# Peptides against a protein of PDB entry 3ZN8: the designs that were tried, part 116

Target 1, 125 residues: chain A of PDB entry 3ZN8
Amino acid sequence: LEEYDKIQKKMEDVMEGKGKLTLRDVYAQIIALRKMGPLSKVLQHIPGLGIMLPTPSEDQLKIGEEKIRRWLAALNSMTYKELENPNIIDKSRMRRIAEGSGLEVEEVRELLEWYNNMNRLLKMV

## One batch from the design tools (peptide; made by RFdiffusion4, then SolubleMPNN)

Design b2_p29_7_s2 (from b2_p29_7, 17 letters changed)
Fold by OpenDDE base, seed 3:
Structure b2_p29_7_s2 (fold): chain B 125 residues (1-125), chain A 29 residues (1-29)
Amino acid sequence: as target 1 above (125 residues)
Amino acid sequence: KEEQQKQLLDLLLWKFVTGREPPVIVPPV
């Protein structure tokens, strides 16, 4: 997928200090991969999952699918400026995003924490 | 168990989004 190659290149650029991975990049990639079907089907196309990670139960897959759906709702409620620069998302913006997506503020915070952790890891490599 | 489940979910989400193998440890914020 062209979008898949784009996200990989962005991650490589971040690791080399030549760019920043944004929530827009993440959102675009999730949308592209969602065309492959539910999380269970997507995971089957990801090499090494069964080797590096325990096989998820059906319940774990359902939880993961729901988490992705909820995060997509949050991302769809963000402005372009917020997607490009998530660091501008303060408490007021988080509350607006939560209200617009039907999520709790804590769930929006969890998404931002995940994003920040990913960026930290990429910069450490 | 809940922490382990959270870690697994984070790893799955990482691999789903990136198509790459996740790092061994996803640091907390």
Scores: peptide ipSAE 0.176, ipTM 0.669, DockQ to the pose 0.082
Fold by OpenDDE base, seed 5:
Structure b2_p29_7_s2 (fold): chain B 125 residues (1-125), chain A 29 residues (1-29)
Amino acid sequence: as target 1 above (125 residues)
Amino acid sequence: KEEQQKQLLDLLLWKFVTGREPPVIVPPV
């Protein structure tokens, strides 16, 4: 709960122009989610998700678990400097991260694109 | 803004968790 509250607060701070959401924050959130147990149990504890979105199927949960695992591997292969400032991650760094995590470069790119899109959307609201 | 924030977070969470685009919300007829 503490790490969940932290990432929400940071997202709010970004929306207000008072802070920055980093991949370190994303990493902390993933770790917190993993400590809560399977994704199915985690989703039950997220207020409003069941109201705004349909309950994911079992197959969707499996895909989500795998995606979390893969993104965690990528994040574990990043340097502290990269986690704090993902904008420094160029093609060479993406390749290194991919190789270190056993992922395709495109998967690392997808994570970074998701992060960038999230930050853009947060600033737009 | 608070409701918009919640909606955005839910959509981002859905995409993150499921690896899929959020479902189309059909407005009640």
Scores: peptide ipSAE 0.191, ipTM 0.652, DockQ to the pose 0.222
Fold by OpenDDE base, seed 2:
Structure b2_p29_7_s2 (fold): chain B 125 residues (1-125), chain A 29 residues (1-29)
Amino acid sequence: as target 1 above (125 residues)
Amino acid sequence: KEEQQKQLLDLLLWKFVTGREPPVIVPPV
């Protein structure tokens, strides 16, 4: 509960034009969420999610856990400069990150796309 | 605004954790 509230507050701050969400923030938040236990337990503690959205199936939870694991591997393969300024990540950097994390380049691209879309949406609200 | 923010956060979280587009949000009963 507490860790989810921190994520919400950070995203709310960004929506209000206060600060910037970086991949460092994303990394810290993912680690914090993982301390709460399996994704199933984390989601059960998110207020309103179960009301607005159906409970994920076991297969969806497995996909989610794997996605989190893979994204953490990518984040661990980034430099501090890249985590703070993901916009500097070009094709060469994406390839290096992918190779260092054991991921496909497309998976690194997916993470960056998610981050960019999230920041865009947060600024629109 | 606050409710819309919460809805967006829930959608973003869903997409993040499942890797899938979220289902249609149903209003609370």
Scores: peptide ipSAE 0.199, ipTM 0.658, DockQ to the pose 0.254
Fold by OpenDDE base, seed 1:
Structure b2_p29_7_s2 (fold): chain B 125 residues (1-125), chain A 29 residues (1-29)
Amino acid sequence: as target 1 above (125 residues)
Amino acid sequence: KEEQQKQLLDLLLWKFVTGREPPVIVPPV
């Protein structure tokens, strides 16, 4: 519950223009989620989710857990400058991150796309 | 606005945790 509230507060601060969401923030959030235990337990703490969205299946949770592990590997292969300013990540940096993490370049691209989409959506509110 | 903000946060967290697109997307207004 406490870790979920911290994530919400950070996103709210970004929506209000009080900060910028970085990949360092994403990294901290992933670590926080892992400390909360299984993803099923994390989702149970999201208010109103059960009313608005169906509960994920066990297979969906497994896919989510694997994706989180892979994204964490990518984040661990980034420099501090890249984590704080993801906009500097070009094709060459993406390849280095992929090679360093044992991932496909497309998986690193997916993480960056997700991050960019999240920032865009947060600014629209 | 507050309810829309909450809905967006829930959708973003759902997508983040599950790695899947939400079955229903509510656009922010």
Scores: peptide ipSAE 0.189, ipTM 0.658, DockQ to the pose 0.270

Design b2_p29_7_s3 (from b2_p29_7, 16 letters changed)
Fold by OpenDDE base, seed 1:
Structure b2_p29_7_s3 (fold): chain B 125 residues (1-125), chain A 29 residues (1-29)
Amino acid sequence: as target 1 above (125 residues)
Amino acid sequence: SEEERRRLLLLQLYEFVTGRPPPVIVPPI
């Protein structure tokens, strides 16, 4: 719960323009998510209004879980400078990260794209 | 709100897993 609170505080800071979401924060979020239990249960409902999401197929969940593991490998292959300032990650750095993590460069790019989208989302809320 | 933030994150996660925006089902009140 403490970890969750730290993540929420960071998100709030970003939303208020007091901070920047980093890949370190993303890492923490992924870890927190994994602690919530199976993705199927996590995605079953949206808190607040009793809104529900249809359960993804088992295959989709497996693919998603594998993708998360792969992204964690990528994150573990980044330098502290890159984790704190993802915007410095150029093609050369992406290639190094991919090679170090056993991933395709496209997978690293996808992670960065997701990060950018998340950061944008937090700033517009 | 915390709930709103969590909701948004869940939606993003759902899209991540499924590759498409999630349909939202509102249960009957």
Scores: peptide ipSAE 0.227, ipTM 0.682, DockQ to the pose 0.254
Fold by OpenDDE base, seed 5:
Structure b2_p29_7_s3 (fold): chain B 125 residues (1-125), chain A 29 residues (1-29)
Amino acid sequence: as target 1 above (125 residues)
Amino acid sequence: SEEERRRLLLLQLYEFVTGRPPPVIVPPI
């Protein structure tokens, strides 16, 4: 709960221009998410936010869980400098991270793309 | 707002799970 509150505060600070979302924050968020339980339990709260989403299939949930595992591996293979400033991650770094995590380079790229999208969204709000 | 933030984050999480942007549907009032 404490970690969740820290993440929420961090995200609010980012939205207010008082901070920057980093991959360290993403890592913490994933860990906090895992403590909340399976993705299905997290996603079931979405309808309460004034929107409705198609219910993910069981297979999609499994794929999502596996993706979380894989992304954690990628994050664990990053340096502290990379976690704090993902912008420095170039193709060479991506390859290293991929090799260290047992992932394809494209998977590391996907993580970074997701991060960038998240960061843009937070600044947009 | 906090609600908007949560909404966006959950949308991103949904995209994370499904691999594609979610088709958001606002229920009729």
Scores: peptide ipSAE 0.253, ipTM 0.694, DockQ to the pose 0.298; fails the geometry check
Fold by OpenDDE base, seed 4:
Structure b2_p29_7_s3 (fold): chain B 125 residues (1-125), chain A 29 residues (1-29)
Amino acid sequence: as target 1 above (125 residues)
Amino acid sequence: SEEERRRLLLLQLYEFVTGRPPPVIVPPI
């Protein structure tokens, strides 16, 4: 609960223009979510608040679980500076991260794209 | 708002899981 609350507060601060979301924050969020259980449980803890989404298939959940494991490997292969300032991650850094984590460069790019989208969304609220 | 944040996070996580944007339009409240 404490870790989750910290993450929520961080997100609120970002929405108010007080700092930015980092990959360190993302890492912490993923770890916290994993402690809550599988993706199926995680999604249940996020209220739709008036929206209804089609239930993800079991196969989609499995793919998501694998993606989380792979992204964690990527995050574990990043330097402190990269985690705190993801914008410095260029093609050379992406390649290094991918090689160090046993991933394809495209998978690292996908993680960074997701991060950028999340950060952008928070700033738009 | 907190509600909007939660909604956006849900949508983002849904896209993460499914690999595609949700097939719904959710305007800001």
Scores: peptide ipSAE 0.233, ipTM 0.686, DockQ to the pose 0.307; fails the geometry check
Fold by OpenDDE base, seed 3:
Structure b2_p29_7_s3 (fold): chain B 125 residues (1-125), chain A 29 residues (1-29)
Amino acid sequence: as target 1 above (125 residues)
Amino acid sequence: SEEERRRLLLLQLYEFVTGRPPPVIVPPI
């Protein structure tokens, strides 16, 4: 997929210090993954999953699919400014996003924590 | 490499699913 290639290029740029991963990039990544089909199918297309990592249970896969949908709702409730600069998202913004997306504040926080962790990892590589 | 990028994506996707960091660390390039 063209979108997938763009995402990989973006990650490469970030790893090389040529850019910063944003929530807009995360959104694009999720959309690309969804185009590949169900999460279970996506995981099966990644070589070495069964060897390198514990295989997620069926229940975990279902939860993961739901989480993706919920995170998309959160992302769709963010402003462009927030998507491009997630660091500005404070408690008040998180609450607004949660309310706008029908999520708990903790779910929005989880998304942001995941983003921050991913961004740190990319910068280390 | 493509393989390294795929590995990175796998790790991130695994965290999506399980809600926890994978028991693997991405080595610096």
Scores: peptide ipSAE 0.219, ipTM 0.668, DockQ to the pose 0.290

Design b2_p29_7_s4 (from b2_p29_7, 17 letters changed)
Fold by OpenDDE base, seed 2:
Structure b2_p29_7_s4 (fold): chain B 125 residues (1-125), chain A 29 residues (1-29)
Amino acid sequence: as target 1 above (125 residues)
Amino acid sequence: KQDERERLLLLLLWEFVTGRRPPVIVPKI
């Protein structure tokens, strides 16, 4: 519940123009959520999720866990400057991050695209 | 507007936690 409230508050702050969500914030929140245990346990603590969205299958949870693990690896391979300002991440930086995390460059690009899309959506409300 | 905000936050939270697009559009409460 506490982690849900933190995520919601941060998103609301961005929607209200009171701040920005950085990859540092994303990283901190993912780490905090991971302390609650597996994705299945995390999702059980999100109010309304089971009402509004279908409960993920075991296979969907495994895919989700793997994606979170990969994104954490990418985030761990970023510099502080990159985490605070993801817009500076060019092709050379993406390649370095991918190599450092054992990921494909496309997976790093996917994370950055998700981040950009999320920030865009938050600002549209 | 409030309902739309809550709906979007829930969708974004799902995508944030799972790293994937939600399988459905969250209905209005």
Scores: peptide ipSAE 0.317, ipTM 0.741, DockQ to the pose 0.248
Fold by OpenDDE base, seed 3:
Structure b2_p29_7_s4 (fold): chain B 125 residues (1-125), chain A 29 residues (1-29)
Amino acid sequence: as target 1 above (125 residues)
Amino acid sequence: KQDERERLLLLLLWEFVTGRRPPVIVPKI
């Protein structure tokens, strides 16, 4: 909960044009929330999700859980410098991260794309 | 259906890490 509050505050700062959200922040938040258990349990603690999004099937939850584990593996294979400044991650770094995490390069790219899109959205709000 | 699943997953992951309402549209890089 303490780490969750820190991430929320940081996101608010980013929306106000102060600071930046890094992959370190994302990683810390995911790790904190993973202590609540699998994705299915985490989603039960998110109010209004069932109103805003279709209720995920068991298969969808399983796929989501696996993707989270894969992204955590990628994040765990990043250097501190990469986590703090994901914009330095070039094709060579993506390949290294993929190899180190047992993922395809495309999966690492998808994580980075999501992160970049998230940051763009935060700046637009 | 694959695109829809991918979109849903991205929205869930957004909510998971941010605790905020998922965006309906994400910008392309």
Scores: peptide ipSAE 0.253, ipTM 0.673, DockQ to the pose 0.079
Fold by OpenDDE base, seed 5:
Structure b2_p29_7_s4 (fold): chain B 125 residues (1-125), chain A 29 residues (1-29)
Amino acid sequence: as target 1 above (125 residues)
Amino acid sequence: KQDERERLLLLLLWEFVTGRRPPVIVPKI
């Protein structure tokens, strides 16, 4: 809960043009969410989900759980420098991370793309 | 601001879970 609140504050700061959300923050957030239980239980605690978006199917939740496990493996294979500044992750670093995590390079790219999109969207609010 | 944050988080969560872009666009400011 404490780590969740810290990340929420960082997100607010980024929306105000202060600070930066890093992959270290993403990692901490995922770990905090995992402590709350499976994704299905986490979603039950998110107000407004059923109002703003269609509720994910059971199959989508399974895909989400697998993605969490795979992305945690990737994050665990990153250096501190990469977690703090993901922009340094080039093709060589992506291959190393993929090899270290047992993932395909494309899966590491997908994580980075998601992160970049998230950080872009936060700055637009 | 609170509502926009919640909306954005839900959109990001949707994209994370489904692997697809949400059917809703975040407005630009």
Scores: peptide ipSAE 0.334, ipTM 0.747, DockQ to the pose 0.256; fails the geometry check
Fold by OpenDDE base, seed 1:
Structure b2_p29_7_s4 (fold): chain B 125 residues (1-125), chain A 29 residues (1-29)
Amino acid sequence: as target 1 above (125 residues)
Amino acid sequence: KQDERERLLLLLLWEFVTGRRPPVIVPKI
């Protein structure tokens, strides 16, 4: 998928110390993954996953699918400025995003924590 | 670098799906 390849290239650029992965990129990635079908089908297309890691349970896949839907709702409730620069998301913005998406504040915090961790790991590679 | 990228993506995907940190020992793909 063209969108998936663009995000991979951007991740490579970040690993090389060029640019920054944004929540806009995350949003595009989630949309690209959803075009491939349910998470179970996406995982089947990842070489080595079933060999190197335990296969997620059916319950874990259901939780993962729900998390994808919930994070998309959060991302859809963000401003363009927040998507491009997630570091500006303070407690007030986080509450607004949660309320606008029908999520708990903790779920928005979890998304931001995951994003920050991902960026940290990409810079370490 | 490509193998390391793929490994990292798998780890991130694992954490996303399971809500758990991946096992420490994941061989390079």
Scores: peptide ipSAE 0.315, ipTM 0.739, DockQ to the pose 0.305; fails the geometry check

Design b2_p29_8_s1 (from b2_p29_8, 17 letters changed)
Fold by OpenDDE base, seed 3:
Structure b2_p29_8_s1 (fold): chain B 125 residues (1-125), chain A 29 residues (1-29)
Amino acid sequence: as target 1 above (125 residues)
Amino acid sequence: SELLEEILKLALEEDYFSALVLAKLLEKV
């Protein structure tokens, strides 16, 4: 609960910006998903998606939950400027974020690459 | 929808997390 409050407070601080997809937007949406409960419960609350998507196995759900936990930790370790403009995150910043979140540097890099991919996909709108 | 196809693709790749996040991000855009 304490960690959740910390996440909420940070989310409120970073959601002031508008424009292109940023990590603050990603952060906010992850929190929104978490408020809906476990991934298994989230799927059924998105109209049509739960029916259209293949049913995840228990292991797949666990993997997803762990990824959420880890990436929230990473996002919580980022500064507002980094969340606003992830492109400024260099190797030194990645290392700091990794250390602060208990992740490997490679995991932080993976998050950033994932973000870039999400931004690419959203540009298809 | 091209975006729906991408969401499906992510799910089929067993990346449900990304699929759900993308779906939620579409609500933001």
Scores: peptide ipSAE 0.347, ipTM 0.796, DockQ to the pose 0.171
Fold by OpenDDE base, seed 1:
Structure b2_p29_8_s1 (fold): chain B 125 residues (1-125), chain A 29 residues (1-29)
Amino acid sequence: as target 1 above (125 residues)
Amino acid sequence: SELLEEILKLALEEDYFSALVLAKLLEKV
């Protein structure tokens, strides 16, 4: 609950969008997913997807919920400038984010790589 | 579509979280 409130406050403070997908955008969409309930129930709220995707296993859902927790922790530890322009996140910033979120630096790097992959996939639209 | 295939691949690779996030992000684009 406390984490949710912090996320909402950050979203309100970070209002300017760029021409590219930002971590702010990712942040907002993860929160939107969480509002739909647990991952096991999210699929029914996304039109057409429930027909196309295979049913997730219990292990997939468990891993997914843990991933959400970790990503939100990392995002909560980022500054507004970092959320708007993740490219400024250097080794020093990654270390700070990791320490603030209780993650390893490698996990923060993983999030940034994942973000870049999401941008790549969205460009196929 | 190619994009739908990528979402399916993520789900099949046991990365269901990423598949759902990508699908949700597409609503914004």
Scores: peptide ipSAE 0.435, ipTM 0.832, DockQ to the pose 0.179
Fold by OpenDDE base, seed 5:
Parts: structure tokens; C-alpha cells; sequence
Structure b2_p29_8_s1 (fold): chain B 125 residues (1-125), chain A 29 residues (1-29)
């Protein structure tokens, strides 16, 4: 609960409007997903998608929940400037974020690569 | 249509987390 509250507070502090997808936006959406409950219950809240997606196995749900937890920790360890402009996150920043979140540097890199991919996909709109 | 395909692709790859996040992000665009 304490960690969740910290994450929410930080999300609120960095929330603004920009044309480009930022980690702030990702942050907000992950929080929104968490408010819906476990991943197993989120699919039904996405119109037109729940009926089209295959049902995840219990193991996949567990993996997803762990990923959410870990990436929220990483996001919570970023500065406002980093959340707004993830491109400034260099190796030194990644190391700091990893140490602050209890993650490996490679996991922080994975998050950033994932973010870039999400941004790419959103440009297809 | 293309975005839906990408979401489905993520789900089929058993990356449900990414699929859900992308879907939620698109709701805000």
C-alpha cells in the first residue's frame, strides 16, 4: 500500500499533456490498469478486445503481475525529467534507476526498449 | 485495424501485459 501510494503521488505530480508518448503516460496507464485489479480482470474492461484475445494461463498472469510490479518500481525511481523525456536516460541513469528499484540494469533497459516500441506502435494511429 | 493486429500479436506471444498497456494507451489518444 505504501509503495502504491508513492507511485500514485508521483504519477500525479508528473501528469501533464504532450503530443509524444512519455513514460509519464505509460506510468499513468499502468496505474489505471492496477486500479482495475489483477490482470485476469482487466481484459473484460477493454471494449472489443476481451472477446478477441486468448485467455491467459495462470502462469502468464503471474508473469505479467510480476512485470507490472517491477516496472512500477523502476518508474517510481525515475525523475520527473526522465519520465517526461526518457531519451535522456543514459547508462548512469539506468544504473541509478536499477539500484533504486532493486532491478538489474538490463531490466531497466528492457523497459526503455519496450517504451520505444509502444511509442512506435502508437504512431500507427 | 493495424493496431488491433499488433495487440493481438502481443497477446499471441503471451505478452498480455504489453497488449493491455497498448490497448489502454490507445483509449487515451
Amino acid sequence: as target 1 above (125 residues)
Amino acid sequence: SELLEEILKLALEEDYFSALVLAKLLEKV
Scores: peptide ipSAE 0.350, ipTM 0.787, DockQ to the pose 0.179
Fold by OpenDDE base, seed 2:
Order: sequence, then structure tokens, then C-alpha cells
Structure b2_p29_8_s1 (fold): chain B 125 residues (1-125), chain A 29 residues (1-29)
Amino acid sequence: as target 1 above (125 residues)
Amino acid sequence: SELLEEILKLALEEDYFSALVLAKLLEKV
């Protein structure tokens, strides 16, 4: 919870502008999800989706919670420039972020790939 | 919708985190 407060403060600093999905947007939405409580409770806050989605197992919920924690750590280790324009994150930056967040470089790469995929999916709107 | 299918796909792959994040992001759009 203390870490979340720090994240929220940083989020407020970077929340500028609208349009293209940035990592600050991702940051904000993850925090918004966390405000709704554990993943198990988040499902019920999304109308219609809870009916269509299978109920996650307890193990999958734990995995999801851990992923959230790890990615928040990564995001918290990024600079404002990186959050606004993730495309600038090269190998050197990935290594720094990984070291700062206690993650493997591959996990940081995974986050960035995931971000790109989210952007792709959002273009379907 | 195509987006809903993608969300469902993520969930069926047991990637509930991504499914929920995507759903939440769509609320912003």
C-alpha cells in the first residue's frame, strides 16, 4: 500500500495529455484497477464481462497479482520521458529499469512488448 | 466485437491480468 501511494504520486506528475496510449496511461489504469481491490473483485466491476469470462483459479489470481506488482515496480523505475515515449527504451534503458525494479531484463522487454500489443488492440476501436 | 473477442482470448489463455487491463483501458477510450 505504501508503494501504491508512491506510484500514485508519480502518476499524478506524469498524467499530462490524451491520445496515444503511453505507459503513463497504463500506469494510471493499473492503479485504477488496484483501487477496485484484488483481481478477484475487479471482474465484478466490469459489467457483462464477468458473465462471459471463466472464473479464474486462485493460482491464476496470484500470478496476476504478482505480475501487477512486478510491472508497477518496472514502471516506477522508468523516467518521465520513458513513460511518455516507451519507444526510446533501448537495451541500456531496459537494463537500468530491470536493475532498479529487481526484474530480469527479459521481464522489462515483455512489458514493452505487451504495451505495444495493447496499442495494437486499442486501434481496433 | 473484435475487442471483446480479444479480451476473451486473453482470459481463456488464463491471462486475466491483460484481459482486465485491456478492458479498463477501453473504458478510457
Scores: peptide ipSAE 0.375, ipTM 0.819, DockQ to the pose 0.179

Design b2_p29_8_s2 (from b2_p29_8, 15 letters changed)
Fold by OpenDDE base, seed 3:
Structure b2_p29_8_s2 (fold): chain B 125 residues (1-125), chain A 29 residues (1-29)
Amino acid sequence: as target 1 above (125 residues)
Amino acid sequence: EELLKEIQKLALEQDYFSAEILALLLKKV
């Protein structure tokens, strides 16, 4: 609970009303998603998917929850500047973030690559 | 429309986390 409150406070401190998608935005949406409950509920409310999506199993939900937990730990270990501008995160910063979050450096790299992919997809707007 | 297809693709690949986050991020752009 204390860690959750810390995460929420940090999110509020970093969030800005408008701007380029940053890791602070990702941070906020992860928290919002957790408040909404099981992952499948969000997708069910998206109009125009056109087909029925499969429902995740209990194991898949657990895997997703663990992923969320790990990524929140990584995000919580980043500086405000890094959250605002993830492109500044070099090898040294990745190592620090990994150590602070209890993750492997490769997991931090994966998060950053995922973020870049999300930005790529969002450019389709 | 194109973004919905990408969300659908992620979900079909059982990457529900990415699909949902992408959907939520769209309203912030």
Scores: peptide ipSAE 0.443, ipTM 0.870, DockQ to the pose 0.184; fails the geometry check
Fold by OpenDDE base, seed 2:
Structure b2_p29_8_s2 (fold): chain B 125 residues (1-125), chain A 29 residues (1-29)
Amino acid sequence: as target 1 above (125 residues)
Amino acid sequence: EELLKEIQKLALEQDYFSAEILALLLKKV
């Protein structure tokens, strides 16, 4: 709960303007998702998808929750410059973020790769 | 349509986290 409050405060400080997807945007959406409850709820409200998507099991929800927790830790260990422009995150920055968040460097790399993939997918709009 | 397929793909791969985040991000774009 204490970490959550810190995360919310940081989110409020970082949330500025609309534009290209940044990690601040991801940060905000993760928080929003946590407030909505089980992951399946958002997908069920997407027209045309609800009938085609499987319902996550309790184990899948747990896995998702753990991933959210780990990524929030990583995001909370980033500077505002890094959140706004993740492309500046080099090996040295990744190592720092990993150490600060209690994650492996590979997990930080995976987050960044995921972010890049999300940006790619959003360009399809 | 292509984006919806990608969301579906993520969900079918049981990556519900990514599917949900992408869906939420789409609502803001």
Scores: peptide ipSAE 0.393, ipTM 0.847, DockQ to the pose 0.195; fails the geometry check
Fold by OpenDDE base, seed 1:
Structure b2_p29_8_s2 (fold): chain B 125 residues (1-125), chain A 29 residues (1-29)
Amino acid sequence: as target 1 above (125 residues)
Amino acid sequence: EELLKEIQKLALEQDYFSAEILALLLKKV
């Protein structure tokens, strides 16, 4: 709850997005996901997907929750400028974020690579 | 829709976290 509140406060201070997916947007959707529940509940409202997709096991849900917790810690350690424009995050910033969040630098890099991949996929819309 | 195929691919690879986030982001766009 404390991490949630801290990140929410930071999001309020981030200015309007510049037309691309930001880590502010990612945060908002993570919170939405946690409220909505597992994949089957999220995707059942999308025509054609509810029947075609597998349902996650309890173990897979735990893996997802751990990933969320770790990435929220990273997000909470970012500056407002970094959340709004993650492309400015260099090696020095990654190291600072990792140290501040208790993560390895490689985990912060993984988050940023995932973020870039999400932006790539969203262009298919 | 190509994005739906990507969501399905992620789910089949058991990367449910990414599939769920991508589905939610799709609603925003």
Scores: peptide ipSAE 0.350, ipTM 0.821, DockQ to the pose 0.192
Fold by OpenDDE base, seed 5:
Structure b2_p29_8_s2 (fold): chain B 125 residues (1-125), chain A 29 residues (1-29)
Amino acid sequence: as target 1 above (125 residues)
Amino acid sequence: EELLKEIQKLALEQDYFSAEILALLLKKV
């Protein structure tokens, strides 16, 4: 679909291989995930992890798909500068992103909070 | 690895989306 192609093109434009996790990295990985398939395909190549994790149900896959759809809309409504440096996103920017993506402002905030949590978790590496 | 435990925790909480993304990000980092 055209929206997917647009997202992919935007991803290619912002990807530069920088070390710090950004929303452009999230963007890229979401696209990669959609191409690779569900959790089982991603985790099966990590020793021990595939056997330690349950397989998602069809309902869980649908929930994830919907979340991906909504978050891709939000990400697609962000500027390259915002994707590179999400901490600049203030209330005004969140409102703009929400309006552009058809999401509630709270959903955009949730995405940003999730992003911050991901960064926190990645520090454990 | 502690991060693997976090991925497992997310999956056990049925937040497979986050688990998947975190796993992919782990591969990149």
Scores: peptide ipSAE 0.406, ipTM 0.852, DockQ to the pose 0.192

